# Peptides against a protein of PDB entry 3OGK, part 60

Target 1, 307 residues: chain A of PDB entry 3OGK
Amino acid sequence: ATPDRLSRRFPNLRSLKLKGKPRAAMFNLIPENWGGYVTPWVTEISNNLRQLKSVHFRRMIVSDLDLDRLAKARADDLETLKLDKCSGFTTDGLLSIVTHCRKIKTLLMEESSFSEKDGKWLHELAQHNTSLEVLNFYMTEFAKISPKDLETIARNCRSLVSVKVGDFEILELVGFFKAAANLEEFCGGSLNEDIGMPEKYMNLVFPRKLCRLGLSYMGPNEMPILFPFAAQIRKLDLLYALLETEDHCTLIQKCPNLEVLETRNVIGDRGLEVLAQYCKQLKRLRIERGADEQGMEDEEGLVSQRG

## One batch from the design tools (peptide; aimed at target 1 F27 E111 L239 R286)

Design b1_p24_7_s4 (made by RFdiffusion4, then SolubleMPNN; from b1_p24_7, 12 letters changed)
Fold by OpenDDE base, seed 3:
Structure b1_p24_7_s4 (fold): chain B 307 residues (1-307), chain A 24 residues (1-24)
Amino acid sequence: as target 1 above (307 residues)
Amino acid sequence: MEVEFVEPTAAEKERLKKLVERRL
């Protein structure tokens, strides 16, 4: 499809999803440069797609100029921007988006690669947005953004229901969790074990509606912080948890209402048995073969192909 | 119930590896 054909056929298009490099390209099955630049699409959006509220770029090349043009063209009409596994932009592009699109409800940069210049984009978002419902920069490498801005966003955006972040120390997010009264989903953060202070995280207070969760680096010592509300957990992301097979079993049996589980093959056949026994509402199970587990010859931590 | 066994891309594997290594 070409941008011009799209606008002619669908002049009132409200949602656009563009896919660049297919996953097959990342396995060297097709040329990596097959991807796509969003530039011609942004031009078409600016000129002809005046009803567009939602934009999703997946595995595309996005420049700061593209983001700036999109931001100015759609302004407060832009409700959703997803930069899903994209590359080519800097935080200046993000700043332009949040500066001009002050009514944005969904902002996603999950797994995108970018150059980080500063944390101004998150600060600007915190200062001017009250509409945000979903913020997702999961699996990104922001180092210059402030947890305080995240707290401000939570305080000002009463419809905020899903937040996925990078490697914030979880204790720096205490204020955020207190402010995010309607939060249903949280992923990311960083749990850092402290041998000298084993109860470091035991007093962590989560939002009361939290039911979709993925705490990065959660080990068996930190896992008990979930037990008080494990029965209300509907989705677990354990991709970046540091749980062994038996730890999975321990947690899963406490989550009888689990609907979605994402984990690594460390769950093992035993974990799958426990899952089948205790999680009768399970709708989706995703098991990823982790890089860390490829070297582990431990037979107990593997999911068999027969299972 | 939908079950999905996924082999991550090389880039995804590397990202996971780096994240795990940062914690260890």
Scores: peptide ipSAE 0.235, ipTM 0.792, DockQ to the pose 0.585
OpenDDE base, seeds 1, 2, 4, 5: peptide ipSAE 0.227, 0.167, 0.216, 0.215; ipTM 0.787, 0.653, 0.779, 0.780; seeds 1, 4, 5 fail the geometry check

Design b1_p24_8 (made by RFdiffusion4)
Pose (drawn by RFdiffusion4):
Structure b1_p24_8 (pose): chain A 307 residues (1-307), chain P 24 residues (1-24)
Amino acid sequence: as target 1 above (307 residues)
Amino acid sequence: SFKVTFEPSRLNPEKNAIVVERVE
């Protein structure tokens, strides 16, 4: 339908969610220029959806111009913006929205593709934003943003509950973790072990409410930092973990309250057996496919009828 | 009860992921 039709039928929308490209686009089957331009919708938002406080674009083309217009038109009213699997914008668009939308509660760019010119957008949040509840750039290449800015955000945003990040060194986020007192969910970061520091981590202060998490590149040697509070973990994202079938069993075994598990097929039939009696409350399970080229990551990394 | 389905994998689109959800 046309944006005109939407605003005529529902002039007082508070929340809007638009999907664009077919689901096949998540698998590199759809041309990049196929469509899903968000622009007519943002123009319609400017003129006729004057009550909109939350926008979620999914698999759509979003330009800097369109986000500059959205930020100016909705300003302090924009409580939530989700750029979900979108493309076509840059850090100029992010900066525009974080400077004009001073009361953003939830900002999300998971799996989006954009051009990174600088890191001022994150710094702008760190300097002025107090209201942020959820910040999410989970699956994203950011090389110019400072972990100091993220820590500062945690110090200023009492209601920060959920943060998902890129390839920050976990050690650089120690300050962030101490400051994020109310943090219930963390995903991302980078666990980089060097033989030089056998106990490079072991001294992580995780927020005492963290119960939904996934540490990227987590190996067997760093896995134990989860054991002190594994009884509390309700959601686990081992999708980007570097741990073998045996290690999965040992960790899954320690999470009796786990309700959501996402992982690669390395979990193996053996891991599913463990999951079968330790985690009776499990509600959602997703087993993605792993590195399927040179053996199934190990000789147990195949799930079957047994699992 | 559980619902089991197969969907294309994000990590390997040529293969399927296994999705399991509890039925209320």

Design b1_p24_8_s1 (made by RFdiffusion4, then SolubleMPNN; from b1_p24_8, 10 letters changed)
Fold by OpenDDE base, seed 5:
Structure b1_p24_8_s1 (fold): chain B 307 residues (1-307), chain A 24 residues (1-24)
Amino acid sequence: as target 1 above (307 residues)
Amino acid sequence: GFRVTEEPSLLDPSKKALVIERIE
């Protein structure tokens, strides 16, 4: 499809999702003639798609100028922006979005590659937004944003239900968790082992409605912090957890209501057996088979999942 | 029943992740 054809056919379009080239192309420049740049689409949105409130770019090149144009064109009508595995922008582009789109409900930058200039975008969001429901910059590297702004967002956005972040020290998010009373999903953070303080994280208080969770770098010593509400967990992301096969078994047994599990080969045949035995409501299982940068020995086995 | 598919790996772009979904 072309931008001009889209606007003519669907002048009242409310939601748009564009996909770039497959993953293999993400590591190289995508020529414009391949449809990798959002620019022509943003132009069309600005000119002709006056009802558009949801935009999802996946694996596309997005510039700050593109974001600025989109922000100004849609303003408070924009409810959802997903920059999914995109590249080419900086935090200035994000600042433009949150400055002009004051009623945005979903802001996603998961796995996007960008240049970080400052943390102003998150601060601006914290100062002015009360509508946010989903904030997702999972698997990104922000070093200049403040956990205090995240806490402010939680206080001001009472409909905030899903937050996925990068490598925040989890203890810096204590205030955020206390404020995020309606939070159902949290992914990211950073659990940092302290040999001198083994109980470092044992007193973490999670939001009472939390049921979708993925804590980065969680090892067997930290895993027990989930046990009090493990039966409440519906989705578990263990991709970046530091759990071995037996640790998986231990945790899975405590999650009888688990519906979605994302993990690595380390789960092994034994973990799959335990999963099949204890998680009868499981809907989706994703097992990474790629290189394990964590240096863990993955168990290669056959799928044995049964309902 | 179950549907078995593959998705791009997040850890190694040259490999695939296995995805098993319950058919409802």
Scores: peptide ipSAE 0.506, ipTM 0.943, DockQ to the pose 0.638
OpenDDE base, seeds 1, 2, 3, 4: peptide ipSAE 0.471, 0.484, 0.495, 0.492; ipTM 0.937, 0.940, 0.943, 0.941

Design b1_p24_8_s2 (made by RFdiffusion4, then SolubleMPNN; from b1_p24_8, 9 letters changed)
Fold by OpenDDE base, seed 4:
Structure b1_p24_8_s2 (fold): chain B 307 residues (1-307), chain A 24 residues (1-24)
Amino acid sequence: as target 1 above (307 residues)
Amino acid sequence: AFRVTREPSLLNPEGEALVIERIE
C-alpha cells in the first residue's frame, strides 16, 4: 500500500504497523536501503492521520528528521513508537521523540541499528515522562545511557510493566529494580562472572511481580538468584544465557508455571524431557539451532528429532 | 494441539529456530 491510499481509506487510523526489509536484512545480507524509508509515511501521518497514536516500523529506514517530524506531528497523542529492527537514526532522533511525546507509553528500539551520540534521550525521558509502560531497547548497544535514568523512570512511571535493556551491569540496576514496583517483565542486562566474588549477585532483589525474565550472560553460578521466585516465572528468555544442558534442567524444574521458553539447542533432549515433565503450562517453546549444534560434541546437549 | 514451525535464526543467518506452540 501507499501512504496516501492508507490515509484516504482509513483517515481515523489509530495504529499503524509497517514492515520493510526481509528478515535476511538483519544480517546485512541485503542493501540497507531495501525495504523502504518511513519518510513518506511520516509525511502522511503528519498531514492526514491525525488520530494515530501507535506507530510500529519494522525493518525500515528511519532518519532523525523522520523521528522529529513524527514527534512534532503527534506530540502527546503518540502513545506507542516501535522502531523494530530499524536503522538510519541517531539518539538525537530518540531525543526528539521523548521531548515532544511526553505521554508516550511504549518506546521500543529492539534490535535497531543507530548511531549513539549521547544518553540525553533517556535522561529526558526520565525527567518528564510518567506514562511509560513499556521500554524496550533489547539487543541494542547503548553505552552512554545511565542506569540512574532508568531508575528514575521506574520511580516516576508507576505503570511501568516491561523493561528490556542492553548490557547494563545488573548490579547497576539494583536501584531500578527497587523502584520498579509493578514490573512484570525484564530482559537484558549483563551478568559478569567474578571468581573473587562468586556471591556478588546473590543479594539482588527483583520486583515482586516479575514473571517474564531474560538475563543476559547468566551462568550457573548466577542462576540461583532466580530460585526464590522461579515458581512465578511464566516466561524465560535464555537465548543469551550461559547455561548448559544440566543448568537448563535445573532451572526448568523450578519453573512449573512456565508458559514461554526461548532458548538455544543446548537445552538438548534432556532439557526437553524435563520441560515436558515439569512445565505443564507451556504454551510456546523457541529453540535456536545452529551454533550449539555445530559446536557441541555431546549428544546430551543437542536437540534431536527424538525430543 | 501443537504447531511446529521453523524460523530463521536470530543468532546467525545459517541457523534456524524451532518453534513449538500450543494451539488454543
Scores: peptide ipSAE 0.424, ipTM 0.926, DockQ to the pose 0.739
OpenDDE base, seeds 1, 2, 3, 5: peptide ipSAE 0.418, 0.412, 0.414, 0.428; ipTM 0.924, 0.924, 0.926, 0.925; seeds 3, 5 fail the geometry check

Design b1_p24_8_s3 (made by RFdiffusion4, then SolubleMPNN; from b1_p24_8, 12 letters changed)
Fold by OpenDDE base, seed 5:
Order: sequence, then structure tokens, then C-alpha cells
Structure b1_p24_8_s3 (fold): chain B 307 residues (1-307), chain A 24 residues (1-24)
Amino acid sequence: as target 1 above (307 residues)
Amino acid sequence: GFAVSLEPSLFDPSKQALVIERIE
């Protein structure tokens, strides 16, 4: 549907999700001539969709101007913005969003590609937002944002329940974890092995309600930091963990309440057996072929269709 | 029961990930 048709049909639309590379069913919603740009949609939102609170762009081209227009048009009425695998914007666009949309509850830019100018957007968010529930810039490369701003957000946003970040050193997030009292989900960060300090992460204190977790670069030496609360873990993202099959088995055995597991082929048949044995609440399992295992293309996926 | 499906990989869309979901 064209933006004009959408507004005419749904003048009271509260939630909009656009996919730039639509599955066949959504192809008719985005004219080919738009090239996946959100601009026409933002124009329509600004003019005619005055009740819109949630915007989700997936695989769209989003400019700073688009974000600025959206921000000004919806202002504090915007509760959710998801830039999912989008491109074309800079951190200036993000700054505009957080400056004008001070009551935003969900801000996502997972796997988006952008030009980073500075860390002002996160600072501005930290300074003014108290409504944030979900912050997700997982699989992004921010080098200029401050973990202190993240801590401030956690302190000020009492309803903050899910945070996914890029490659923050986990030790820099100690203050964040202490402040994020209601945090249930955390993904990302960076665990960096230090031969000289093998236990440098052992004193890391996680939020008490944390039950969905995905620590990047977590190896077997760091894995024990999860053991004290492994029984309460419901979701594990091990896609970027550095765990071998046996490590998977060890961890899974300690997570009897696991509902969702995302992992790589390294889990193997043995890991799957352990999973079946110990995780009776499992609802979803995703097994990826690791990018690093490109060399093992010829090895039959260790997961035999036994079952 | 469980439903088994193949979905595009998060790492490489040309590859597939195995997804198993419990059907309520």
C-alpha cells in the first residue's frame, strides 16, 4: 500500500512496520520506485498519522532528515522506534529522535549501519528520558558512546527491562548493572580474556531479575559468572559466545528453566541431548552455522536429525 | 509437538539456520 492509501484506510494507525526487502506478501506495500526509503512514509506519518506511536523500519534506508522529521512530527507521542537493519543515517539522526521524543519507551537500532559522529545521542537520552523500557543497539559499532550514559539511563528509567548493546567492555558496565534493578534481558558487551587476570569478571554482579542473556565473546573461563543465576535463565543467546560443545553441555545443565536457546552448530548432538534432558521448558531452539565455521562446510552439521 | 523449520541465517542470509519451536 502507498502511504496515502494507508492513511486513508487506517487514519488511527498506532503501529507501523515497514520492511524494505519485503517478503513477497509485503512487496505490494512498498513501491519499487521508493527504493526502500522511509521518506514517503515519514511524510505521511507527519501529515496524516497523528496517532502513530510505534514505528518499525526494517531494512529501510533512513536519512537523518527522515529521523528529524519523524521526531518532530511525533515528539512525545512516539513510544517505539525500531531501526532494524536500516542504513543511511548518522548519530545526528538519533540525536534528533532522543531530543524530541523524550517519552520514547523502545529504541532499537539493531544491526543498523550508520555513521557515528559522536556519542551525544546517548548522552541526551540519559539526560532527559525516564520512560525507556527497551534499548537495543545490538550488533552495532558505537565507539563514541559512554557507558556512564548507559548507567544514567538505567538509574533514571525504572522500567528499563531489556538492554542490548555493542562491544562495551563488560567491566565498564558494572555501574550500569547495579543501576538497572529491573533489567530482565541483557545482550552484547565484550568479554575479553586476560591471561594475567583470569578471574577479572568473577566479581561482576548482574541484575537480580536477569533471565535473558547473551554475552558476546564469553568463553569457558568467563562462563562461570552465570552459574549463580543459571537456574533463572530463560533465554540464552550463545551466537557470539566462544563455547565449545562441552562448554555448552555444562552451561545447559545448569539452566533447567531455559525456554529459548540461540546457538551455533558447535552445540552438536551431545549438546542437544543434554538440552533435551535438562531443559524441559524449552520452547525455541535456533542453531546457526557459525561464520567461523565456513571452513567446515564439508563437515556434516553435527546435529543429526535424530528425533 | 515441535515444529522444525529452516530460516535464513543471521550471519549469512544465503545460509539457513535450524529452528525448532514447541507448538502449543
Scores: peptide ipSAE 0.451, ipTM 0.939, DockQ to the pose 0.564
OpenDDE base, seeds 1, 2, 3, 4: peptide ipSAE 0.430, 0.427, 0.438, 0.446; ipTM 0.933, 0.934, 0.937, 0.938

Design b1_p24_8_s4 (made by RFdiffusion4, then SolubleMPNN; from b1_p24_8, 11 letters changed)
Fold by OpenDDE base, seed 4:
Structure b1_p24_8_s4 (fold): chain B 307 residues (1-307), chain A 24 residues (1-24)
Amino acid sequence: as target 1 above (307 residues)
Amino acid sequence: GFRVSEEPSLLDPSKKAIIIERIE
């Protein structure tokens, strides 16, 4: 469980995943230092794990210095970096990663907390990377990055298959979607209802291969934008959608090839019935109860144990 | 068949999500 022991035992390690905090850890109840610092691991990587291509830190403290050291140590040999629910770094650290690791294929910062200084990291990535396959900063708060850089990434990285982003206005991603010809998965964005322009999203064109999707703040008025390709949808993330029970039923009925559904308790028994009836390929269903249980559920939106 | 389990919530760490998985 120490870096040195790992190195001695597996000197040719190619993939490393470290978990710092318990899976059920509450963000505010567990001291940040309990996540553990990646520093000693980065040191070991730099010195002794020279075959390492993939690094996954989960719930750990990562500093900009750590990222810089890692970036310089692995350089273009680093193919995967996942900062999963990590903290302690700024966008400067990300900049170092994308500057030095120009052949990175997977870059993930999902649910990480950081200080955003600028959007240079994404710009640098856009300017130099052609290898990216997965970009994921889902459930993060980047306000200074440009959707144009995302578009550039899509144009230059022909193997880009999965992109998960924060709260970009979805219309700002039109160019991105047009460029991302091989994109199979997209999550995030922001749909904003406009009473004066109810069909503002109706002409949104998605990549032809898109089959895993999660649009944030998607309501019933926006939902129809999925209908043209609903039959090819295999995974839906509705955790941040604004759909009621009947909306779920409508959408689910149009997704006969759905394999994975992530939603909230609002789906209700009725939604589950529809799911069972129409989605025969379903492999996994996740039902979040927290938000709805706190007062968002109605009679129809309550999932009972009757099934 | 399906297996029903619980996992930590992605929305509220203090809560649990219901997981239903097909058993192959």
Scores: peptide ipSAE 0.541, ipTM 0.952, DockQ to the pose 0.647
OpenDDE base, seeds 1, 2, 3, 5: peptide ipSAE 0.532, 0.531, 0.533, 0.545; ipTM 0.950, 0.951, 0.952, 0.952; seed 5 fails the geometry check

## One batch from the design tools (peptide; aimed at target 1 F27 Y240 R286)

Design b1_p25_1 (made by RFdiffusion4)
Pose (drawn by RFdiffusion4):
Structure b1_p25_1 (pose): chain A 307 residues (1-307), chain P 25 residues (1-25)
Amino acid sequence: as target 1 above (307 residues)
Amino acid sequence: SLKREPPTEEPLLEFDKEEEHFSFH
């Protein structure tokens, strides 16, 4: 339908969610220029959806111009913006929204593709934003943003509950973790082990409420930092973990309250057996495919009828 | 250097208790 039709039928929308490209686009089957331009929708938002406080764009083309217009038109009213698997914008668009939308509660760019010119958008949040509840740039290449800015955000945003990040060194986020007192969910970061520091981590202060998490590149040697509070973990994202079938069993075994598990097929039939009796409350399970070129990551990394 | 990558194919197994949904490929 046209944006005109939407605003005529529902002039007082508070929350809008638009999807663009077909689902096939998540698997590199849809041309990049196929469509899903968000622009007519943002123009319609400017003129006729004057009550909108939350926008979620999914698999759509979003430009800097369009986000500059959205930020100016909705300003302090924009409580939530989700750029979900979108493309076509840059850090100029992010800066525009974080400077004009001073009360953003939830900002999300998971799996989006954009051009990174600088890191001022994150710094701008760190300097002025107090209301942030959820910040999410989970699956994203950011090389110019400072972990100091993220720590500062945690110090200023009492209601920060959920943060998902890129390839920050976990050690750089120690300050962030101490400051994020209310943090229930963390995903991302980078666990980089060097033989030089056998106990490079073991001294992580995780927020005492963290129960939904996934540490990227986590190996068997760093896995134990989860054991002190594994009884509390309700959601585990081992999708980007570097741990073998045997290690999965050991960790899954320690999470009796796990309700959501996402993992690669390394979990193996053996891992599913473990999951079968330790985690009776499991509600959602997703086994993504792993490195399927040179053996199934190990000789147990195949799930079957047995699992 | 290591980089994370999004999935390239459908999940091998998906389960959802609340929606009574199960699939396997």

Design b1_p25_1_s1 (made by RFdiffusion4, then SolubleMPNN; from b1_p25_1, 15 letters changed)
Fold by OpenDDE base, seed 1:
Structure b1_p25_1_s1 (fold): chain B 307 residues (1-307), chain A 25 residues (1-25)
Amino acid sequence: as target 1 above (307 residues)
Amino acid sequence: KRKRKLPTEPDVFEFDRERNYESWR
């Protein structure tokens, strides 16, 4: 479909989701004039889709100019922006979005690639937004944003239920977790093993309603921090956990209410057996082929076609 | 070894009880 055809057919469109080609194909195989650029769509949104409140770009090329145009065109009417696996923008584009769309409820940049200029976008969001429900910059590399701004967002946004972040040191998020009283989902952070402080993370206090969780770099030494509330866990993201097959088995046994599991092949057939035995409410299982398989000789950590 | 969260399109096996099993190769 072309943008112009969409607006003519659906002038009152409230939600738009655009899917580009797979990212691997985008840089080398997609002509510049291909529908992978959001520009013509943003133009159409700005001119003709005045009721649009939700925009989801997946695997699209998005410029700062595109974001600025979108931000100004939709302003406080924009409730959802998802830049899912997008590229081509900088943090200036994000700043424009949060500056102009002060009532945004969902802001997602998961797996997007961008140039980071500063942390102003998160600061601006912290200073002016009280509507945020979902913030997701999972699998991104922000080095210039402040965990204090995340804490401020949690204090000001009482409806904040889902936050996914990059590689923040988890201990820097203590204030955030304390403030985020209604948080149900958290993914990301960074657990850093300290041989001199084995209990470094044991005193972490998570939000009471937390039931969807994915802690990056969580190893078997850190895994026990989940045990006090493992029974309330409904979703686990173990894609970036440093758990072996046995660790998976240990954790899964403690999560009888697990509905969604995302993990790597390291779970193995044994882990799948344990999952089937203990997690009767399981609705979705995602298993990714980990890059680590090149070095692990242990046959036990592979999911066979029989599992 | 710090696993770099590289946005790779990994081979994903997804089982959803409510949805058809989609194997993304």
Scores: peptide ipSAE 0.039, ipTM 0.633, DockQ to the pose 0.534
OpenDDE base, seeds 2, 3, 4, 5: peptide ipSAE 0.039, 0.038, 0.036, 0.032; ipTM 0.608, 0.576, 0.583, 0.592; seeds 3, 4, 5 fail the geometry check

Design b1_p25_1_s2 (made by RFdiffusion4, then SolubleMPNN; from b1_p25_1, 14 letters changed)
Fold by OpenDDE base, seed 2:
Structure b1_p25_1_s2 (fold): chain B 307 residues (1-307), chain A 25 residues (1-25)
Amino acid sequence: as target 1 above (307 residues)
Amino acid sequence: SRRRRAPTEPPVYEFDREKNFESWR
């Protein structure tokens, strides 16, 4: 549908989700000349969709100007912004969003590509927002943002339940975890092996309600940090964990309430058998092909058609 | 160090009992 047609049909639209690469059946509904730009939609939102509180752009081109226009048009009425696999913006656009949309509850830029100018957007969010429930910049490359701002957000946003981050050193997030009393989901971070201090992560204290987790670069040496609350875990993201088949088996056995598992083919048929045996509440399973370097493909680490 | 790479390939296996879970993607 065109933006104008959408506004005419649904003037009181509260939630909008746009996909830049529609399935073939939807391709004919989007003018080819739009190229996946959000600009026409932002214009329409600004002019005609005054009840819009939730915006989800998936695989679209989003400029700083688009974000600025959206921010100013919706201001504190904007509750959700998801820039899902988007590109074309900088952190200046994010700054505009958090500056003008002070009551935003969900801010997502997962897998988005952007130019990072500074960390001011996260600082501004930390200084002024108390409404945030979901913050997700998973699989992004922010290098100029501060873990301290994340801690401040956790302290100030009592309804914060889900946080997904990039490659923060997990030890820098100790203060964040302590402050995030209601956090149920955490993904990202970086667990870095230290030969001189193999137990450096053993004293990590996670939020008491944490039940959805995906720690990046978690190996078998770090995995035991989950054991105290493994029975509480309902979702695991192991896509970026450094676990072998046996490690998967060990962890899965400790997670009898697991509902969602995302992992790589390294789980193998053995891991799937263990999963079936111990995780009777499993609702979703996603197994991706690991770009595992060709050299460690032990036959045991492959999911066969039999599994 | 295995850098986070966005999965570019389709999953080997996907099972979803709750069709409504697509909303959290």
Scores: peptide ipSAE 0.118, ipTM 0.720, DockQ to the pose 0.399
OpenDDE base, seeds 1, 3, 4, 5: peptide ipSAE 0.113, 0.123, 0.127, 0.123; ipTM 0.717, 0.722, 0.711, 0.727; seeds 3, 4, 5 fail the geometry check

Design b1_p25_1_s3 (made by RFdiffusion4, then SolubleMPNN; from b1_p25_1, 15 letters changed)
Fold by OpenDDE base, seed 2:
Structure b1_p25_1_s3 (fold): chain B 307 residues (1-307), chain A 25 residues (1-25)
Amino acid sequence: as target 1 above (307 residues)
Amino acid sequence: KRVRKPPTEPPVFEYDAERNFQSWR
């Protein structure tokens, strides 16, 4: 569909999701020169979709100008912006969004590629937003943002329930976790093993309602930090955990209420057996091919169709 | 090396009870 056709058909549209890489059957519906740019859509939103409060761009090219136009056009009416696997913008565009859309509830830029100029966007968000429910910049590489701003966001946004971040040292997020009293989901961070401090992370206190979790680089030495609340865990993202098959078995046995598991092939058939035995509420399972498969000869870490 | 990269390949296995979907790849 074209932007103009959409607005003519649905002038009162409140939610828009655009996918830059449609299924093959949908290619005939996209102009050849569309290139996955959001610009024509942002123009249409600005002019004709005045009730739009939720925007989701997936695999689109988004410029700072597009973000600025969108921000100014929707302002505090914008509740959700998802830049899912998008590219073409900088942190200046993000700054414009958070500056003008002060009542935004969901801000996502997961797996987006951008140029980082500064950390001002997160600071501005921290200083002025009290409505945020979901913040997600998972699998991004921000180096100039401050964990203190994340803490401020947690303190000010009482409805904050889901936060996914990049490679923050997890210990820098202690203040954030303390402030985020209603947080239910956390993904990302960085667990950095220190041979000289094996208990470096043992004193981490997670939010009491935390039930969806994915800690990056969590190994078997760090895994015990989950045990106190493992029975509360409903979702685990182990894609970036450093767990072997046996570690998976250990953790899974402690999570009887697990509903969603995302992991790598290292879980193996053995891990799947344990999962079936202990996790009777499992609703979703995703097993990715791990990079580890290229080198490890151990057959035990492979999932077969028999498992 | 501790590298967090998005998967470039389809999953080996996907199950979704809500969608009544099961797929091996």
Scores: peptide ipSAE 0.233, ipTM 0.782, DockQ to the pose 0.591
OpenDDE base, seeds 1, 3, 4, 5: peptide ipSAE 0.216, 0.191, 0.226, 0.199; ipTM 0.763, 0.754, 0.769, 0.757

Design b1_p25_1_s4 (made by RFdiffusion4, then SolubleMPNN; from b1_p25_1, 12 letters changed)
Fold by OpenDDE base, seed 2:
Structure b1_p25_1_s4 (fold): chain B 307 residues (1-307), chain A 25 residues (1-25)
Amino acid sequence: as target 1 above (307 residues)
Amino acid sequence: ARKRQLPTEPPVLEYDAERNYFSFR
């Protein structure tokens, strides 16, 4: 559909989701000249979609100007912005969003590519937002943002339930975890092995309601930090964990209430058998091919058609 | 160096009980 047709047909639209790569059947519905740019949609939102509260752009090109226009047009009426696998913007665009949309509840930049100018956007969010429920910049590379701002967000946003981050050292997030009393989901961070300090992470305290988890670079030495609350885990993202087949088996046995598992082929047929045996509430399983397939001669780390 | 790598290939297995993709037989 064209933006103008959408607004004319649905003037009271509250939620919009745009996908930059339409299925083949939808190619005839999107003019080729739009090239996946959000600009014409942002123009239409600004002019004609005055009730729009939720915007989700997936695989779109988004400029800082687009974000600035959207921010000013929707202001505190914008509750959800998802820049899912988007590109073309900088942190200045994010700053505009958080400056003007002070009641935003969901802010997502997962897997987006952008130019990082500074960490001001997260600081501004920390200083002024109290409504945030979901913050997600998973699989992004922010180097200039402060974990202290994340802690401030957790302290001020009492409804904060889901946070996904990039490569923060997990120990820098201790203050965040203490402040995030209602947090149910956490993904990201960075667990860094220190041969001289094997117990480096053993005293890490997680939020009491945490039940959806994905710690990046978690190996078998760090995995025991989950054991005290493994029974309450409902979702695990092990895609970026450094667990072998046996480690998967060990962890899965401790998670009888697991509903969602996302992992790599390293789980193997054995891990799937253990999963079937111990996780009777499993609703979703996703197994992705890992980079490790190039080197593993061992047949045990592969999911076969029998599994 | 530990580096997150995004999978470039589709998942080997995807199960969704709510969407009835497949049942554990």
Scores: peptide ipSAE 0.047, ipTM 0.656, DockQ to the pose 0.501
OpenDDE base, seeds 1, 3, 4, 5: peptide ipSAE 0.043, 0.032, 0.046, 0.034; ipTM 0.642, 0.653, 0.660, 0.629

